Peptides against a protein of PDB entry 5OOQ. Designs and how they scored, part 184

Target 1, 227 residues: chain A of PDB entry 5OOQ
Amino acid sequence: YREDVRQVVTHPANALSFLQPGRLVEISVNGKDNYGWGAVVDFAKRINKRNPSAVYTDHESYIVNVVVNTMYIDSPVNLLKPFNPTLPEGIRPAEEGEKSICAVIPITLDSIKSIGNLRLYMPKDIRASGQKETVGKSLREVNRRFPDGIPVLDPVKNMKIEDEDFLKLMKKIDVLNTKLSSNPLTNSMRLEELYGKYSRKHDLHEDMKQLKRKISESQAVIQLDDL

## One batch from the design tools (peptide; made by RFdiffusion4, then SolubleMPNN)

Design b2_p27_3_s1 (from b2_p27_3, 8 letters changed)
Fold by OpenDDE base, seed 1:
Structure b2_p27_3_s1 (fold): chain B 227 residues (1-227), chain A 27 residues (1-27)
Amino acid sequence: as target 1 above (227 residues)
Amino acid sequence: SPLAGKVFEVNTLEEMKEIDKLIKELE
């Protein structure tokens, strides 16, 4: 049922409002190329200049530009076409032992595995020399602080998806998780980790929560280097 | 920018709006 949830979460009606510049999203292209967590640059309605009458599915109707820090170093990044999610052959994430670089890649909503609850400050000139690497450093630090993954937005509580069928689906998943787990606490912890309901599992997350308790939530800005 | 390298926790649309205001003010 995870795929069913993903389909709903990544639908334009739900996802686009959360794809602000700097929003962290987990990226999987073609269901096989896992780039990990990247940062949203921007998004736009997909337009085919060669075929203006082209019809796309909902999940392929928008192009999302994302910064990733896991691009294989020898990938032909120069062949990337702006707003073309059909990636050239050879564009892939680095495998274990390979070196990686930062790159901006165009993806569809269908390539978003999850939407995180963190947002990096995104420079306006991200395509300028050196800016991608700056974001890449931030991504590395975030990944270091969240070895088990960045907390994911709760589709119901955070994203406010209130469709009745979806709510039924979520309840069903919750019941199944409870039944399949031999340890209710472990299952609860897993769910909390998945949807970012905990504050003590990761240092960065805990620090942010502590900061929010001391100051207004709107002012809860942390510097990764200070953690 | 004083916001360089900053990370925000943004869980809701309401929080998003507040963060956008903050970014605009501090950028």
Scores: peptide ipSAE 0.500, ipTM 0.909, DockQ to the pose 0.656
Fold by OpenDDE base, seed 4:
Structure b2_p27_3_s1 (fold): chain B 227 residues (1-227), chain A 27 residues (1-27)
Amino acid sequence: as target 1 above (227 residues)
Amino acid sequence: SPLAGKVFEVNTLEEMKEIDKLIKELE
């Protein structure tokens, strides 16, 4: 169901209005390359100059340029093509122990894992020398201040997604969460193990959600001292 | 820029508009 929620949230009809310059979004390319939280530069409708008749899915129909500070230092960033979300081989996040650099990468909406409630001040010319690193420093500071993750926008309360089917989905999720909390139907060891793991994960997720909500309720302008 | 290094909490579109106004005023 989380994926279903993500699909709705990242749909152009919902997401684009929140992809302002500087908006923080959590990025996962191809569901495996996690760049963490990056900052939106801009977005544009995807156009295939070679094949103008190309049809893209809704989630692939826009290209979002994002600044990430987690690019592997030896990634061939020079091979990145503007407005081409098909990333060259070797473009990846830095792994543990590897050094990272800042880069602007073009992604699709499908690569957005979540949309945060924070927005950086974005320089007018992010592609100018040194500007990416400035934003990168801001991203590092934000991550430092939010070790448990940046608060995610509430799809209903913040994004005002009022689609009936979506609301039904959310209700189903809530019902399932309630059932899981109330029904120790763990008679089988395997079910108990699965339920136990799920229950624990769910509890942690809910705790994080509550914490994120509390943080989001306090409107504050954060000034980064490192800048 | 006086806005350099600033981070804004923007939860709604309404808040976004307010922040945009603020940014314009401070630039």
Scores: peptide ipSAE 0.513, ipTM 0.910, DockQ to the pose 0.798
Fold by OpenDDE base, seed 3:
Structure b2_p27_3_s1 (fold): chain B 227 residues (1-227), chain A 27 residues (1-27)
Amino acid sequence: as target 1 above (227 residues)
Amino acid sequence: SPLAGKVFEVNTLEEMKEIDKLIKELE
């Protein structure tokens, strides 16, 4: 059911309105290369200049440029082509123990695992030397403050997805969660994991609300001093 | 920029419009 939800959330009709510059999104390329949370630079409709008649699926019809701070240091980033989501061989996230660098990569909507409720201030000249590293520092600080992950947008309450079939799907998920909670002995591990995740998300959400209330005019939740 | 290093919580489209306005004014 999680994949079904992801398919709806990342559809252009729903996702594009939330892909503002600085929006944090969780990135997984080709279902194997996990870059973690990155920041949206911009997006554009995918156009193939060499083959104007090319037809793309809905989830592949847009290119999203994102800043990541987890690119493997020896990746051939110089081979990255603007507006080409087909990444060169060797472009991958750093593994544990490897050094990483900041990079801007073009991805499709299908490579978005989650859309977060946080938005960084994105410099206008992100392509300038040193600017992507500044965003990278911000991403590191956010990850430090949110070790359990960035809060994910609620598809119904926040994104206002009102499709009837989707609402039915969400209802089924809620029923299953209730059934799992009612039978803890048979599904104890799954229930504990689900409850733990929910509890952590709730705590993070409350913390963010409290911080937001304390900050008056700018609506800024976090000021990163290490920049 | 006075907005450098700031992080915003943006949950709804209405909040997005407000923050976008604020960012534009403070840049």
Scores: peptide ipSAE 0.506, ipTM 0.912, DockQ to the pose 0.704
Fold by OpenDDE base, seed 5:
Structure b2_p27_3_s1 (fold): chain B 227 residues (1-227), chain A 27 residues (1-27)
Amino acid sequence: as target 1 above (227 residues)
Amino acid sequence: SPLAGKVFEVNTLEEMKEIDKLIKELE
């Protein structure tokens, strides 16, 4: 059921509107290489210049560039080609005990496990010296603040996916999760826990409100001075 | 940038549009 939900959520018709610069997404490449939470740089429609008639599946029809801070330090990152989601051999996340570095990798929508409710400020030139590391530090801080994982967007309430079959699927999952959570032998996370607000969400939300207020006040002052 | 290192909670498309506007104005 989780995979079925993921297929719907990561479909271009639903996902692209939420893949703004800085959006946090959970990344799993080829179902085996888990990079954890990364930050979206940008996305583009996949175009094959050599074969313009190439047909891609919906989930492979876009390339998403993401910053990750979990790249194995000895990975051949210099072999990465922009907008080529076929990663070179040796490109992998660091294992326990290994050192990691920040990197920008091109992925398909099919490599997105989850879309989070957090967005980092993304520098205009992420490829400039030191910029990836700055984003990497922010990612580390976010992971520190959310040890149980970053809150995931609610597909229905937040993403406004209103397909009837999808809603039926979500109801089935909710019932199943309730039953599993009541079983002492299962440690299944409830949907409410997955999509719910963590205590620290309030702090981030308040910070955002304060920032918006300061910006609004500053604009008001500027407008008053210009009048 | 005064926005460097900032983290935003963005749950809806409406909130996203607001944040985008703010970012553009503060850059």
Scores: peptide ipSAE 0.517, ipTM 0.914, DockQ to the pose 0.634

Design b2_p27_3_s2 (from b2_p27_3, 11 letters changed)
Fold by OpenDDE base, seed 2:
Structure b2_p27_3_s2 (fold): chain B 227 residues (1-227), chain A 27 residues (1-27)
Amino acid sequence: as target 1 above (227 residues)
Amino acid sequence: DPLAGKVFEVNTLEEIEAVEKEIEKAE
């Protein structure tokens, strides 16, 4: 059930609106590499230049760049390719006793375990020397303040996921937490219906994002013309 | 940068907009 919730929360239709620069997200790559809480730099629709007709799943259709402060120091970070979520071999979190560094890694939505309620102020140029480390310091401070973890956004109250089937899922989880009656199969069938609804919402979100960009660009041009 | 190190609590979409405005004013 937790995975079902995660799938809904991290669907583009729901997640993208909350992936502003500096948004804290909990990162797990390939279900094994836990980087902990990182800060969103930006995201973009995944484009395969070699195969423009490539179709990705919803959760793999976007690349999110995140700053993590848990990268193993000897990881081949120089081999990281921007917007390539297929991480080079050796890119991994530091284990206990190992030193870590800050790095920007490209991940898919599927690598987001949780979306937090905190947003760091992000430097304008995170790629500049020293800026990642600044964010890393902020992340450390946040982790210090929240030893039990950063508060996760409430899917219903905060993210306003009001789909009836999702609400039913949440209620079932609540009941299960109280009664320990597990029937995961019933929820999986409804998840497909949810994804269909979210797909439509996703399209609207992208349209809105594009519109906002166009507005911003037009305003920038106006300001340049007025100068 | 006056906002360096600032952490915002942003729970809702409405709060996102508020934070964006604050950031914009500071830049």
Scores: peptide ipSAE 0.561, ipTM 0.927, DockQ to the pose 0.631
Fold by OpenDDE base, seed 1:
Structure b2_p27_3_s2 (fold): chain B 227 residues (1-227), chain A 27 residues (1-27)
Amino acid sequence: as target 1 above (227 residues)
Amino acid sequence: DPLAGKVFEVNTLEEIEAVEKEIEKAE
């Protein structure tokens, strides 16, 4: 069921409207390489210059450039080609105990695991030397403030996905979660954690809630201290 | 840059528009 939800959420018709510069997304390339949360730089429709007649699936029809701070330090990042989602051999996230660096990688929509409710303010020239590292510091700070993960957008309430079949799917998942958990509070907390509603476990989320009490939600901005 | 290091919470399409306006004003 999670994969079914992901397929709907990451479909171009739903996802692209939420892929603004700085939007945080959780990245898994080829279902194997987990880069964690990265920040969207931009996206473009996939064009194959060598084969203009190439037909891509919906989830492979767009290229999203994302900044990640989990790239293995010895990865051949110099071989990365802009807007080419076929990553060179050796491009991978750092394993435990390995050093990581910041990199901009091109991914398909199919490599997006989740779309978060946070958006970093992005430098205008992210490709300039040092700018990706600045974003990397921001990502580290966000991850520090959200140890249980960045809140995920609610597909129905936030993304306004109103497809009948999808709503039925979501209802089934909700029923299943309720049945599997003997504690309603645990289920509620889990759902809140998954969709970033009311979880008090996220420091940054609580800060934002406090700000929302004083100012409009649209103006709720958190300043990161350790950039 | 007055927006450097800032993080926005953006849940809805309406909030996206509001944030974009805020960014535009600050630039």
Scores: peptide ipSAE 0.561, ipTM 0.929, DockQ to the pose 0.663
Fold by OpenDDE base, seed 3:
Structure b2_p27_3_s2 (fold): chain B 227 residues (1-227), chain A 27 residues (1-27)
Amino acid sequence: as target 1 above (227 residues)
Amino acid sequence: DPLAGKVFEVNTLEEIEAVEKEIEKAE
């Protein structure tokens, strides 16, 4: 169900309206390389100059440029090509204990795991020397303030996704979460294995989201002074 | 830049428009 929700949320018809410069998004490239939360620079429709007849899926039809602060320091970042989401070999996030650097990487919509409710002020010239590092410092400070993760946009309440099939999906998820929370012992081990971890994570995420919303509503604009 | 280091909470489409206007005025 999480993947089904992600497919709808990251569809161009829904996602592009929320990909303003500075918008925080959680990034996973090819479902393997987790860069964590990054900041949107811009996006553009994917055009193949060498093959103008190329047809892309909806989730691969746009390129989103994002600043990440988790790039492995020895990654060949000089080989990154603007508007080419096929990353060179060796481009990867830093593992635990490795040093990281800030980089701008081109990704597809399919590489967006979630869209956050926070937006950094993005410098006008992010390609200028030192500007990526400034955004990187901001990302570190945000992660410090939100150790349990940045609040994710509500697809229905915030993004106003009103598709009937999607609403049915969301209702089904809500019913399952309620059943799992109200009667954890009566659920078959199979349902608990399939949905138990999901329900607990979702309930914790919703509780954290409510707590974070109360804090964030009082701090609609946060100034990061340690920059 | 007076906006340097600012972080905005932006939940809705209406709030996006409000933040954009604020950024434009400061620039």
Scores: peptide ipSAE 0.555, ipTM 0.924, DockQ to the pose 0.770
Fold by OpenDDE base, seed 4:
Structure b2_p27_3_s2 (fold): chain B 227 residues (1-227), chain A 27 residues (1-27)
Amino acid sequence: as target 1 above (227 residues)
Amino acid sequence: DPLAGKVFEVNTLEEIEAVEKEIEKAE
């Protein structure tokens, strides 16, 4: 059920409106490489210049650039290509006892585990020397302040996902959390129907979001002094 | 940059707009 929720939350029709510069997201690449909480730099629709006719799934149709502070120090970060989510071999998070560095990595929506309720101020030129390290320091501070994890956006209350089937899924999860007795497997079958609905809404949502992004790129800086 | 190191709590779409306006004013 958690994966079903994640698929709905990370669908472009829902996620893109919340992927402003500095938004904190929890990152897991290929289901094994957990980078922890990173900060969104930007996102763009995935374009394959070599194969313009390439069709991507909804979750693979956008590239999100994120700053992480957990990159293994000996990872070949110089081989990272902006907007190419196919990461070079050796790009991985640091394990226990290994040193880490800050890096900007391109990921798909499918690599977002959760969307947090926090947004960092993102420098205009994150690729400038020292800027990613500044964001990395901010990420460390946030992790220090939130040892139990950054609060995750509520899909219904905050993200306004009001699809009836999704609401039913959420209710089932709530019931399961209170009573372990109900079988979660039956709800996964309706996910494809939900995705079909979101895909249609995505075109309108993307247009609105592109407009909002143009506005937000001009407006991205408020300080957390009130936390 | 007066906004350097700032962290915002942004839960709703309305709060996104508010934060964006504040950032714009600070720039």
Scores: peptide ipSAE 0.536, ipTM 0.922, DockQ to the pose 0.628; fails the geometry check

Design b2_p27_3_s3 (from b2_p27_3, 8 letters changed)
Fold by OpenDDE base, seed 4:
Structure b2_p27_3_s3 (fold): chain B 227 residues (1-227), chain A 27 residues (1-27)
Amino acid sequence: as target 1 above (227 residues)
Amino acid sequence: SPLEGKVFEVNTLEEIEEVKKYIEKVE
């Protein structure tokens, strides 16, 4: 069900309005390479100049440039091709004990795990010397301040996804979560902590949801005008 | 919620703290 929610949230019709410069998004490339939270630089419709007839899925039809601060230091970042979401071999996040660097990587919408409620300042020229590192410092500070993760946008309240099937899906998830919470096995401190964190995140998420909705509405209109 | 309709852009560390403090205070 989480994947189903992700598919709806990351669909262009829903996601693009929230991918403002500086928007924090959680990045997972190919379902295996977790870069954590990065900041959106920009996005563009994917165009294959070599094969203009190429048809992409909805989730692969846009390229999102994101700043990450978790790139493995010895990754061949020089081989990154602008507007090519097919990352070269060796491009990966740093593992535990490895050093990381800041990098701008092109990803597809399918590589977005979550859309956060925070927006960083994004420099106008992110490719200028030192600019990506500045954003990287901001990302580190955000991660430090939110050790349990950045709050995720509420799909319904914040993103205003009002599709009936999606609402039914969300209700099913809520029912399942309620059933799981009613299970005696959920009385483990870890689940209570997780649920407490989730509930606190959800309460914070609910409170921020309306705020995000108004922000999103105003920003989405501006961004739609800029597109 | 008093937070309804407010936009939070995080440009500085101070702003992050202010937003956190504000949320904590309002909650």
Scores: peptide ipSAE 0.481, ipTM 0.890, DockQ to the pose 0.076; fails the geometry check
Fold by OpenDDE base, seed 1:
Structure b2_p27_3_s3 (fold): chain B 227 residues (1-227), chain A 27 residues (1-27)
Amino acid sequence: as target 1 above (227 residues)
Amino acid sequence: SPLEGKVFEVNTLEEIEEVKKYIEKVE
């Protein structure tokens, strides 16, 4: 169900109005490369100059440029092409023990995990010397100050998504979340088991956030089967 | 929720701290 929510939230009809410069978004490229929270630079409609007849899915039809502060230092960032979401080989987030740098990467809407209710001041020329690093510093401070996670926009209250089926979905999720919170001990044990299977790439709080989501998703499926 | 419809813009580290304090207070 969380994936279903993400699909609705990241649909162009809903997401684009909240992708102003400086908007914080949580980024996962190709479902594997987690860059953590980044800041939106801008976005544009995806155009294939070589194949104008190319048809993209809704979630792949726009390119969002984002500043991340978790790019692996030895990534070939010089090979990045503006508005090309097909990233060169070697473009990846830093793993534990690796050094990271700030970079602007083009992503699709499908690479957005969540949209935050925070916006950073975005420099007018992000490509100017030192500007990405300034944004990167701000991102670090935000993450440090929100150890439980950056506040996410509420799809209904903040984003004003009023689709009937979506509202029904949200109601179901709320019911499931209530059930999941009833056994903290079981959740903590499962978290420890899952944590052992994951390599730390970012701050501990980000890893825990991801694991909590996985636990919730797994338990939600079980609860649905019991209903 | 006190955070309903809220969007916070921050330009400085001080403003980030103020937003954090505000959120903690209203939650």
Scores: peptide ipSAE 0.065, ipTM 0.666, DockQ to the pose 0.073
Fold by OpenDDE base, seed 3:
Structure b2_p27_3_s3 (fold): chain B 227 residues (1-227), chain A 27 residues (1-27)
Amino acid sequence: as target 1 above (227 residues)
Amino acid sequence: SPLEGKVFEVNTLEEIEEVKKYIEKVE
């Protein structure tokens, strides 16, 4: 059930407007490398310079640069390529007892587990000496102050996802969380059907176009204020 | 929920603490 909600939340049409610089996101790469909570630097549409005609899935069509403070110290971070979400071998989070460092890594939307309801101040030049470490320190303090976890954005109340089929899905999940005694298999099949209906009914492509326009307009305003 | 429609911007450690206290009060 959580995965179905995650697919909707992390779709470009829903997620991109909440990926402002400093937004906290929970990161898992390839379903196994858990970096914990990181901070968004920026995002860009994925472009393959070698194959401009390459088509990506919706969840792989954007690259999000994030600061993490859980990178294994001996990871080959110098081999990281900007805007390349295919991470070099050896890039991984530190395990228990290992030392960690701060790093900026490129990820896809599919690598986002959760979007937090907190936004850190993000330095303008994150690549400047000491800036990543400053963000890393802030991340540690946030985690320390929220031992039960960082508050997650509510898909309906905060993200304003108002699709009827999605709302029905959310209600069913709530009922299942309260009524563990119902047949899990029957309920799972029905939840999958509702998710399928949402995906087919909603024109997520058009919503994404509208969002891109709004983002471009907002960026133009910011540039004028910085002059 | 007291967090309905709210996004918290945190620039200082003090602001983090204020957000935490707010959440605890409305819980």
Scores: peptide ipSAE 0.063, ipTM 0.687, DockQ to the pose 0.090
Fold by OpenDDE base, seed 2:
Structure b2_p27_3_s3 (fold): chain B 227 residues (1-227), chain A 27 residues (1-27)
Amino acid sequence: as target 1 above (227 residues)
Amino acid sequence: SPLEGKVFEVNTLEEIEEVKKYIEKVE
């Protein structure tokens, strides 16, 4: 059910309005490369210049550039291509005992594990010398302040996802959390069905355009100390 | 920037707008 919730939360119709510069997101690439919490730089609709007819899934239709501070130091970061989510071989997070560096990586929405309720102040020129490291330091500080993990946005209370099928999914999850399910497989299938219904009901393309506009307008970061 | 290293909690669209206004005033 967590995956079903993730699919709804990271759908462009829901996620893009919360992917402002500095937004903290938890990153997992290809289901195995966990970079931890990173900070959003920007996002753009994925365009294949070589194949304009390329059709991407909703979760692959946008590229999000994210600053991470967990990149393995010997990763070929120089081979990273902006807005290309197909990462070069060797690009991976540092393992325990390995040194890490800060990097900006392009990811798809599908690589977002969670969207945090926090935003860092994002430098205007993240590519300038030392700016990524500054963000990296801020990320470390956040992790220090939140040893139990960065708070995740509530899909209903915060993100205001009011889709009936999604709400039913959330209620089902709540029931499962309180009651041991005798048939977890059946429950999972039902959640997938609910997500499918949600995705079909929403014109994600139009919603994404509206959200992109709102995001462009919402470049401001709220300081934790002032709230 | 005086905002460097600052962390903000932004849970809602309304809060996002408030933060934007704040940043515009401080920058």
Scores: peptide ipSAE 0.397, ipTM 0.892, DockQ to the pose 0.640; fails the geometry check

